# Ledger of designs, part 91: peptides against a protein of PDB entry 2AZE

Target 1, 148 residues: chain A of PDB entry 2AZE
Amino acid sequence: AQECQNLEVERQRRLERIKQKQSQLQELILQQIAFKNLVQRNRHAEQQASRPPPPNSVIHLPFIIVNTSKKTVIDCSISNDKFEYLFNFDNTFEIHDDIEVLKRMGMACGLESGSCSAEDLKMARSLVPKALEPYVTEMAQGTVGGVF
Target 2, 101 residues: chain B of PDB entry 2AZE
Amino acid sequence: GRLEGLTQDLRQLQESEQQLDHLMNICTTQLRLLSEDTDSQRLAYVTCQDLRSIADPAEQMVMVIKAPPETQLQAVDSSENFQISLKSKQGPIDVFLCPEE

## One batch from the design tools (peptide; made by RFdiffusion4, then SolubleMPNN)

Design b1_p16_7_s1 (from b1_p16_7 with S1M A6S K8V D9N)
Fold by OpenDDE base, seed 2:
Structure b1_p16_7_s1 (fold): chain B 148 residues (1-148), chain C 101 residues (1-101), chain A 16 residues (1-16)
Amino acid sequence: as target 1 above (148 residues)
Amino acid sequence: as target 2 above (101 residues)
Amino acid sequence: MIHYVSGVNPSATFTL
């Protein structure tokens, strides 16, 4: 009985670890798809334009975004060497990392929310190695977690 | 019995975890390849139009912050305090504003 | 609206 109980505890630990790894894997897949899709989009755009965009018109990864109402008053304090910034707002704000921005741009093909059209899923699958395609399909279908 | 069942379950979970590890290794490899590809890094950018698509500058003020790796970010968003603090140890921080038009 | 306080260099913030 005690041995069984010990094994049950171990089972729960392993299940939790697997759950965590599944989450990590999904995030890695989304990052891969988003990055590759972004690069592909921009490559195509530059080819069509026959030139790269003006240097000051784009922001390269990595970055973060802060947004707030245009009515929000922001006080900004910057150190002399620009190593330190302090922003004070008089109202709420939002922070988004570059991955979140890419997701909102649709670069992850809606896979992050399981909202993939057939074309989105096709694109997503095309941006990952073959070994990852089944998992991408599961993500799109919302059926991840079959190991449980 | 119960013992045999649990033992079998643990073995199956081990196999599942190994499969996940394998897939994660594939993903990390792909991401590494992207980071090592100069052309990919050159093309890894967003435009003002992209930023407008996620936060309309007509309604929202949008700042882009480029900070060196390992920059510390502290954010407080409560009824009493609305603050962002950035502290870099590896270089200067750059801040950009997205124009309304 | 962004206000630059003492010690802040306005040129440190750029418009895209």
Scores: peptide ipSAE 0.031, ipTM 0.888, DockQ to the pose 0.036
Fold by OpenDDE base, seed 3:
Structure b1_p16_7_s1 (fold): chain B 148 residues (1-148), chain C 101 residues (1-101), chain A 16 residues (1-16)
Amino acid sequence: as target 1 above (148 residues)
Amino acid sequence: as target 2 above (101 residues)
Amino acid sequence: MIHYVSGVNPSATFTL
């Protein structure tokens, strides 16, 4: 019947939307964990050193990273007001956002790849509100979808 | 019947989506709180050592770009061209190099 | 290696 067909279409639409939201939620959780872990690490380090790092020795979020072979020739054109940059490379390059950098640093506790040790999982859980802990556990197990 | 089954499925999916929305709201709230906390922002940094752990400057040139919000970024990585273009609307762009250790 | 071309402000690039 037409009614059933309409509902089936709506069902598929909702399933797709839910899947998208699950992906977004996972990313938000990873961002939260990574950020809090970074702040915690740096706070502890500064306490141990009894001082902040030199101002020109650190880069604050947000940022992006570009890397390429050190042999790559880069021609850089910059406007006088520094509002416009143009980089021309003679070889391939990579671009990474700050979140990806934090993940590679292990700040997300390996949760992004499901490679959490028991200690990593404990850390991850400690960095989220209680309501999110079950979801973090599911992410670590690779069984995301418990909301269904 | 079939209609009743589909109707029930849609109700269950609605509840699932509402739960997701709630959890997402919690996450976004936490992130906003962190962004509003001066001390957290002061401590939200990476070091040269961190960057070297991602891409060793002995082999790779590592460039850090700090750009204002809504800066346009265009990148081309092909056999014909390798290019990055940045255009800011809200202020100057800063570029930093991670020195070789 | 980074090369500055015409219209470049070299002060826009810094070393950590």
Scores: peptide ipSAE 0.033, ipTM 0.889, DockQ to the pose 0.037
Fold by OpenDDE base, seed 1:
Structure b1_p16_7_s1 (fold): chain B 148 residues (1-148), chain C 101 residues (1-101), chain A 16 residues (1-16)
Amino acid sequence: as target 1 above (148 residues)
Amino acid sequence: as target 2 above (101 residues)
Amino acid sequence: MIHYVSGVNPSATFTL
């Protein structure tokens, strides 16, 4: 009885760990797809334009964005060496990392929300190694993790 | 029996976890390769148009912050205080505004 | 609107 109980505890522990790893893997896949898709998009755009964009017109990863109402008053304090910034807002703000920005741009092909079209899914599959394609398909179907 | 069943379950879970670990290693390898590829990094950018698609500059002010690795970010968003503090140890922080037009 | 406090260099913030 005690031995079985110990194994039940271990089983639950492993199930939780697997669940966490599944979540981590899905995020890694989304990051890979989003990044490769972004690079592909920009490569194509530059080829069509026959030139890169002006240097000061783009922001390279990594970055974060902060957005707030245009009516929000922001007091900004910057150290002389620009090592320290302090922003004081008179109202709420939002912070988003670059990965979230890429997802909202559709760079993850809607896979993150299970809203990818057939073409989106095809694109997503094409941007991962062969070994990951089945998992991408499962993500699109929302069937990941059902076996546990 | 129950013991044998549980033992078998644990073996199956171990195999599943090992498979996940393998897939994760593939992913991390791909991401590392991307980070090491100079052409990919050169092309890893967003435009003002991209940012406008996320938050309309007509209604929202959008700042882009580029900070060196290991920069400390402290954010408070409460009724008492709305504040972002950035402290870099490895270089200057750059802040960019997305133009309205 | 961003207000630069005394001692802050406005050139530290760039416009895309």
Scores: peptide ipSAE 0.031, ipTM 0.887, DockQ to the pose 0.036
Fold by OpenDDE base, seed 4:
Structure b1_p16_7_s1 (fold): chain B 148 residues (1-148), chain C 101 residues (1-101), chain A 16 residues (1-16)
Amino acid sequence: as target 1 above (148 residues)
Amino acid sequence: as target 2 above (101 residues)
Amino acid sequence: MIHYVSGVNPSATFTL
């Protein structure tokens, strides 16, 4: 009885750990898809334009986005060496990392929100190694909730 | 029996976790390869048009912050205080504004 | 609106 109880505790511990790893894996897959899709898009765009974009017209990863209402007043203080910045807002703001930006751009093919069309899913699968394709399919179907 | 069943469950969970670890290793390897590929680095960028698709410049002000690795970011967002502090130890921080349309 | 208050050179902020 006590032995069974000990194993049940261990079982629950492992289930929770697996759940955490599933979440981490999903995020890693989304990052991979988003990055590769972005690179592919830009490569194609540059080929069509027959030149790269002007250097100051693009922002390379990594970056952080801060957005707020245009009506928000922002006081900015910058050190002379640009090593230190201080922003004070009179209203709320939002911060987003580059991965979230890529997701909102559709670079993760809507896989993150269950808005993955057939073409989106095809693209997503093409951007991951073969071993990850089944998991991408499960993500698109919303069936990753259980332990595999 | 119950003991044998639980033991078998734990073995199956171990196998599942090992599979997860393997898939995660594949993912991290792919991401590392992207970070090491010069062409991928060159092509890993967003445009002003991309930023406009996320936040309308007519309604939102958008700042892009490029900071060196290990830069400290502190943010306070409450009814009494709205602040972002950045402190770099490895180089200058650059801030870009998305222009209005 | 962004106000440059202290130790700020407006050229430190770039426009895309």
Scores: peptide ipSAE 0.032, ipTM 0.889, DockQ to the pose 0.036

Design b1_p16_7_s2 (from b1_p16_7 with S1M V5I A6S K8V)
Fold by OpenDDE base, seed 3:
Structure b1_p16_7_s2 (fold): chain B 148 residues (1-148), chain C 101 residues (1-101), chain A 16 residues (1-16)
Amino acid sequence: as target 1 above (148 residues)
Amino acid sequence: as target 2 above (101 residues)
Amino acid sequence: MIHYISGVDPSATFTL
């Protein structure tokens, strides 16, 4: 009885750990797809234009985004060496990392929400090593989580 | 019996976890390769048009922050305080604004 | 609107 109880506790612990790793893997896959897709897009665009974009017209990864109403008043304090910033807002704001920005741009092919078209899925699969393709397919189908 | 069943389940879970670890290793390796590739890093950028697509500058102010690694970020968003604090240890912080259309 | 207070260098903020 006690032995079975101990194993049941361990089983639950392992199931939770696996679930966490599944989430981590999915995020890593999305990051890989989004990044490779971004690079591919920009490479193609530069080839078509026969030149890189102007230096001050682009922002390289990594970065974060802060957005708020344009009516929001922002008081900014900056240290002399620019190592410290303090922003005070009079209203709510949002913060997004670069990965979320790429997802919103569609760079993850809609895989993050399981809303992939056939073409999107084809693109997503083409941007990962073969070993990851089955998992990408499962993500698109919303069937991730089958450990048995 | 019940004990044998649980033991078998744990073995299967171990195999599943090992498979996940393997896939994660493949994925992290790919990401490292991308980070080490100079051409990929050169092409890893977003444009003003991209930023406008995620938040309409006609309604939203969009601020881009580039900070060195290990920069501390503190954010408070409550009825009494709306604040973002950034503290870098490895260099200056750069801030950019996306213009309206 | 961003306001710069004492000790702030406006040149730290750039427009794309």
Scores: peptide ipSAE 0.028, ipTM 0.886, DockQ to the pose 0.036
Fold by OpenDDE base, seed 1:
Structure b1_p16_7_s2 (fold): chain B 148 residues (1-148), chain C 101 residues (1-101), chain A 16 residues (1-16)
Amino acid sequence: as target 1 above (148 residues)
Amino acid sequence: as target 2 above (101 residues)
Amino acid sequence: MIHYISGVDPSATFTL
């Protein structure tokens, strides 16, 4: 009947919305883990060194990365006030956000790719609130999303 | 029947979505707390060593760009044009390079 | 290699 058909459409709509929210939640969890892990790493490093790094030796979040071959010629134009930049490359380039950089650094403990060792998973769990630990476990196992 | 089953499924999906929303709220709260913590923000940095670990400095040039919020970024990566345009409205843009060893 | 065209101050690019 028409009523059942309408509900079936709604069911599919809700399933898709839930899927989207699952992806968003996973990304938020990864960001949280990556940020906290980074902070923890740096705190430990500074404690061991008994000093912070020189101010101009580090880059604070947020940032983006642009990388290209060292053979690439880059023409750069900058406005006097540095409000505008124009980069012209003679070859392809890549742009990465800071979160992606942190993931590549291993700050998300390999959770983003399901490549977690037991130690990595333990670390990941320790960096989230209790309520999120089960979800972290599911992410590591690749079992998220199979409950609906 | 079929109608009752579908109705029940929708209720269960609603509950599941509410649970997801709750978890997301927890996550966003944690991220907000991190952003509001001065010490955490002070420690939220990467080094040249970190950048070298993700891109081979022997083969790749790496630029780090720090721009104020709401900066417009336009990138074109095609056979005819390779370009990045940045336009800030809130302040100067900073560009950094890792020193070569 | 980064080339700065006329009117661009190379000091706008910082080395870590």
Scores: peptide ipSAE 0.028, ipTM 0.883, DockQ to the pose 0.036
Fold by OpenDDE base, seed 2:
Structure b1_p16_7_s2 (fold): chain B 148 residues (1-148), chain C 101 residues (1-101), chain A 16 residues (1-16)
Amino acid sequence: as target 1 above (148 residues)
Amino acid sequence: as target 2 above (101 residues)
Amino acid sequence: MIHYISGVDPSATFTL
């Protein structure tokens, strides 16, 4: 009985670890898809325009964004060397990393929410190695976790 | 019995974890390849139009922050305080605003 | 609206 109990504890530990790894893997897949999709989009756009965009019109990864109501008053303090910034807002704000921005742009093909059209899923699958395609499919169908 | 069942379950979980590790290694490799590809990095950018698509500039002010690696970010968003602090020791921080703001 | 405190140069913030 005690041995069984010990194994049950280990089982739970392994299940939790697997769950964590599944989450990490999903995030890695989303990052891969988002990045590759972004690159492809921009490559195509530049090819059609026959030139790159103006240098000051784009922001290269990595970055973060902060958004707040246009009515929000922001006080900004910057150190002399620009190594330190302090922003004070009079109302709530949001912070998003570049990955989240890409997701909101649709670069992850809706896979992040399991809201993929057939075309989205096709795109997502095309942006990952063959070995990852089944997992992408599971993500799109919301069936990840079958190993439990 | 129960012991045999649990032992079998643990073996199956081990196999599942190994499969996950393998897939994660594949993903990590792909991301590394992207980071090492100069053309991909050149093309890894967003535009003002992209930023407008995620937050309507008519309603929301959008600030873009380019910070060096390992920059420390502290954010407080509560009823009492609304603050963002950035501290970099690897270079200057750049801040950009979308047009029409 | 962004207010720049003393010592902050508005030119440090760039427009896309």
Scores: peptide ipSAE 0.028, ipTM 0.885, DockQ to the pose 0.036
Fold by OpenDDE base, seed 4:
Parts: sequence; structure tokens; C-alpha cells
Structure b1_p16_7_s2 (fold): chain B 148 residues (1-148), chain C 101 residues (1-101), chain A 16 residues (1-16)
Amino acid sequence: as target 1 above (148 residues)
Amino acid sequence: as target 2 above (101 residues)
Amino acid sequence: MIHYISGVDPSATFTL
């Protein structure tokens, strides 16, 4: 009885660890897809335009964004060396990292929200190594909750 | 029996975790390769149009922050205090605003 | 609206 109890505790421990790793893997896959898709999009766009975009018209990764109501008053303090910034808002704000921006741009093909069309799924699969394709499919189907 | 069943379950979970670790390693490798590729770095950018698609510039103000590695970001978002502080250790911080429509 | 406090260099903020 005690031996079985010990193994059951260990089983639960491993299940929780696997669950955490599954979430981490899903995020890594989404990042990979988003990055590669972004690069591919921009490469194609530059080829069509026959030139790179103007330097100050684009923001290279990595970055974060802060958004707030246009009515929000922001007081900004910047050090002379630009090493320190302080922003004070009179209302709420949002912070998003570059990955979240890419997701909202559709660079992760809607895989993150279960809104992946057949074409989106095809694109997503094409942007990952073969070994990851089955997992991408499971993500699209919402069936990654189970253990491998 | 029950003991044998649990033992088998643990072996299966171990195998599953190993497979998971392998896939994670593949992902990490791909991301590293992307970060090391000069052409990919050059092409890894967003435009003003992209940012406008995230937040309507008619209603939202969007700031983009470019900060060196290891930059400290502190944010307070409460009913009485709304603040963001940035402290860089490795270089200057750049802030960009999306132009109005 | 962003207000720059005295001693702040507004040139640190760029427009896309």
C-alpha cells in the first residue's frame, strides 16, 4: 500500500512537470513560427519593392510596446545618457513583448488561439522542422493536453 | 497488479518527458540559428502599419521601446499609481512613437 | 499626450 502510494505521488509529480513543459514547448513553437513567418514576409515584401524599407520606418526585434488611451497623459523623464526612463501615466496602460505583437499580427498563423485555417496550418507546418509537425497539428486541434 | 501498473505508467511518463525535452531542444536550436543568421536579423522587423494593426492609433497611443539586454523594467499599474521605469546597464534606450493617422 | 519634464531630452523619442 505504501509503495503504491509513493508511486502515485511520483506519477502526479511527473504529470505536473510534463504539463509545464508542454506549455513551454507550445510557446517555443509559436515563437519559431512567428519569427520565421515575419522574416519570410519581409523578404518577399523587399523583393517586390526591390529595396529595403527606410531605416527609420521599421523596428527590429527585440522590442516591447506600451499602449494606452490617446487621452492618457504621460509624463516622461529621460536621463542625459538615455540609460534611464521614467513614465508616469494618469491612467492604465498595457505592456506587450514583441512575440505577443507578432501573434496579434497573425505571424503565428492563429495557432495560438485555435483560429488556424487549413492554409494557416499548412504555413505553420512549413515553418518548423519535420519532428515538430505532429505537435503543431495537435496544437491546431487542441489535443496537446494529453501526455505523449 | 496495481504496483505493476503504476510502474509501467511511470516508465511511459518518463519516455513522454524525454520526447518532450527532445522537441524543446529542437525548437531552441532553431531559435538560436535564427538569432545567429545575419539575414534573418536584418529581416526581423515590424512596420508602423503592423503596429497600427495591433492598436488603433485613433484611440490608442503606442510606444515602442528598444532596450539593451539586461535592462530592468519596472511597471506599476494600480488604481492610484501608473508607472513604468527603465534602467539600462549596457547602453542607451530608444523609444519610438507611432505617427498619427 | 507625452509631457517632457524639465531636464529631459525629447530627442530620445523618435517617430516612426
Scores: peptide ipSAE 0.027, ipTM 0.883, DockQ to the pose 0.036

Design b1_p16_7_s3 (from b1_p16_7 with S1M A6S K8V)
Fold by OpenDDE base, seed 1:
Structure b1_p16_7_s3 (fold): chain B 148 residues (1-148), chain C 101 residues (1-101), chain A 16 residues (1-16)
Amino acid sequence: as target 1 above (148 residues)
Amino acid sequence: as target 2 above (101 residues)
Amino acid sequence: MIHYVSGVDPSATFTL
């Protein structure tokens, strides 16, 4: 009885660990797809334009986005060496990392929300190694993790 | 029996976890390769148009923060305080405003 | 609106 109980505890522990790893893997896949898709988009755009964009017109990863109402008053304090910044807002703000921005741009092909079209899914599959394609398909179907 | 069943379950879970670990290793390898590829990094950028699609500069002020690795970010968003603090240890922090037009 | 505190160089913030 005690031995079985110990194994039940271990089983539950492993199930939770697997669940966490599944979540981590899905995020890594989304990051890979979004990144490769972004690079592909920009490569194509530059080829069509026959030139890269002006240097000061783009922001390279990594970055953070902060947005707030245009009516929000922001007091900004910057150290002389620009090592320290302090922003004080008189109202709420939002912070978004670059990965979230890429997802909202559709760079993850809607896979993150299970809203990918057939073409989106095809694109997503094409941007991962062969070994990951089945998992991408499962993500699109929302069937990941059902076996446990 | 129950013991044998549980033992078998644990073995199956171990195999599943090992498969996940393998897939994760593939993913991390791909991401590392992307980070090491100079051409990919050169092309890893967003435009003002991209940012406008996320938050309209006509209604929202949009700042882009470029900070060196390991920069500390402290954010407070409450009724008592709305604040972002950035402290870099490896270089200057750059802040960009997305133009309205 | 962004206000720069005294001693802060507004040029530290760039416009795309």
Scores: peptide ipSAE 0.033, ipTM 0.886, DockQ to the pose 0.036
Fold by OpenDDE base, seed 3:
Structure b1_p16_7_s3 (fold): chain B 148 residues (1-148), chain C 101 residues (1-101), chain A 16 residues (1-16)
Amino acid sequence: as target 1 above (148 residues)
Amino acid sequence: as target 2 above (101 residues)
Amino acid sequence: MIHYVSGVDPSATFTL
């Protein structure tokens, strides 16, 4: 019947939307964990050193990273007001956002790849509100979808 | 029947989506709180050592770009061209190099 | 290596 067909279409639409939201939620959780872990690490380090790092020795979020071979020739054009940059490379390059950098640093506790040790999982859980802990556990187990 | 089953499925999916929305709201709230906390922002940094752990400056040139919000970024990485274009609307762009250790 | 071309201020790039 037409009614059933309409509902089936709506069902599939909702399933797709839910899947998208699950992906977004996972990313938000990873961002939260990574950020809090970074702040915690730096706070502890500064306490141990009894001082902040030199101002020109650190880069604050947000940022992006570009890397390429040291042999790559880069021609850079910059506008006078520094509002516009153009980089021309003679070979391939990579671009990474700050979140990816934090993940590679292990700030997300390996949760992004489901490679959490017991200690990593404990850390991850400690960095999220209580309501999110079950979801973090599911992410670590690779069983995301428990909301269904 | 079939209609009743589909109706029930849609109700269950609605509940699932509402739960997701709630959890997402919690996450976004936490992130906003962190962004509004001056001390957290002061401590939200990476070091040269961190960058070296991602890409060794002995082998790779590592460039850090700090750009204002809504800066346009265009990148081309092909056999014909290797290019990055940045256009800011809200202020100057800063570029930093990670020195070789 | 980075080369600065026309209209470029080398001081716009900093070393950490």
Scores: peptide ipSAE 0.031, ipTM 0.885, DockQ to the pose 0.036
Fold by OpenDDE base, seed 4:
Structure b1_p16_7_s3 (fold): chain B 148 residues (1-148), chain C 101 residues (1-101), chain A 16 residues (1-16)
Amino acid sequence: as target 1 above (148 residues)
Amino acid sequence: as target 2 above (101 residues)
Amino acid sequence: MIHYVSGVDPSATFTL
């Protein structure tokens, strides 16, 4: 009885750990897809334009986005060496990392939100190694909730 | 019996976790390869058009912050205080504004 | 609206 109880506790511990790893894996897959898709898009665009974009017209990863209403007043203090910044806002702001930006751009093919069309899913699968394709399919179907 | 069943469940969970670990290793390897590939680095960028698709410049002000690794970012967003603090130890921080259309 | 209360020239900071 006590032995069974100990094993049940261990079972629950492992289930929780697996759940956490599933979430981490999904995020890693989305990052991979987003990065590769972005690179592919830009490669194609540069080929069509027969030149790279002007250097100051693009922002390379990594970066952070801060957005707020245009009506928000922002006070900015910058050190002379640009090592330190302080922004004070009179209203709420949002911060997004580059991965979130890529997701909103559709670079993760809508896989993150269950908005993955057949073409999106095809693209997503093409951007991951073969071993990850089944998991991508499960993500698109929303069936990753359980332990596999 | 119950004991045997639980033991078997734990073995199956161990196998599932090992599979997850393997897939995660594949993912991290792919991401590392992207970070090490010069061509991929060169092509890993967004445009102003991309940023406009996320936040309308007519309504939102958009700042892009490029900071060196290990830069400390502190953010406070409450009814009484709205603040972002950045402190770099490895180089200058660059800030860009998305131009209006 | 952005107000630079201290630091370097804004034109040197925002280069986009």
Scores: peptide ipSAE 0.034, ipTM 0.884, DockQ to the pose 0.036
Fold by OpenDDE base, seed 5:
Structure b1_p16_7_s3 (fold): chain B 148 residues (1-148), chain C 101 residues (1-101), chain A 16 residues (1-16)
Amino acid sequence: as target 1 above (148 residues)
Amino acid sequence: as target 2 above (101 residues)
Amino acid sequence: MIHYVSGVDPSATFTL
């Protein structure tokens, strides 16, 4: 009885760990797809334009985005060496990391929400190694979460 | 019996976790390869047009912050105060604004 | 510290 109880505890521990790793893997896959898709898009665009964009017209990763109403008053304090910034807003703001931005741009092909068209899924699969394709399919179907 | 079943379950879970670890390693490797590829990094950028799809500059002020690795970010968003604090230890922080056009 | 109100000063902030 005690042995069985110990094994049950261990089983639950492993299940939870697997669940956490599944979440981590999904995020890594989305990141990979988003990055590769972004690079691919930009490469194609530059080829079509026959030149890269002006240097000051683009923002390279990594970055974060802060947005707020245009009516929001912002008080900004900057250290002399620009190592420290302090922003005080008189209203709410939003912060987004670059990965979230890429997702909202559709760079993850809607896989993040399980809203993939056939074409989206095809693109997503093409941007990962073969070994990851089945998992991408599961993500698109919303069937991730089970034990392998 | 129950003991045998649990033992078998644990073995299966171990195999599943190993498979998961393998997939994660593959994925991490791919991300590393991207980070090490100079051309990929050159092409890893967004435009103002992209950012407008996130928040319309006609209605929202959009600020882009490029901070060195391990920069400390503190944010408070409450009815009492709205604040963002950035503290870098590895270099200056750059800030960019997206124009409406 | 340099203080700016109603935005970030262009000297420290670049416009794309």
Scores: peptide ipSAE 0.035, ipTM 0.886, DockQ to the pose 0.038

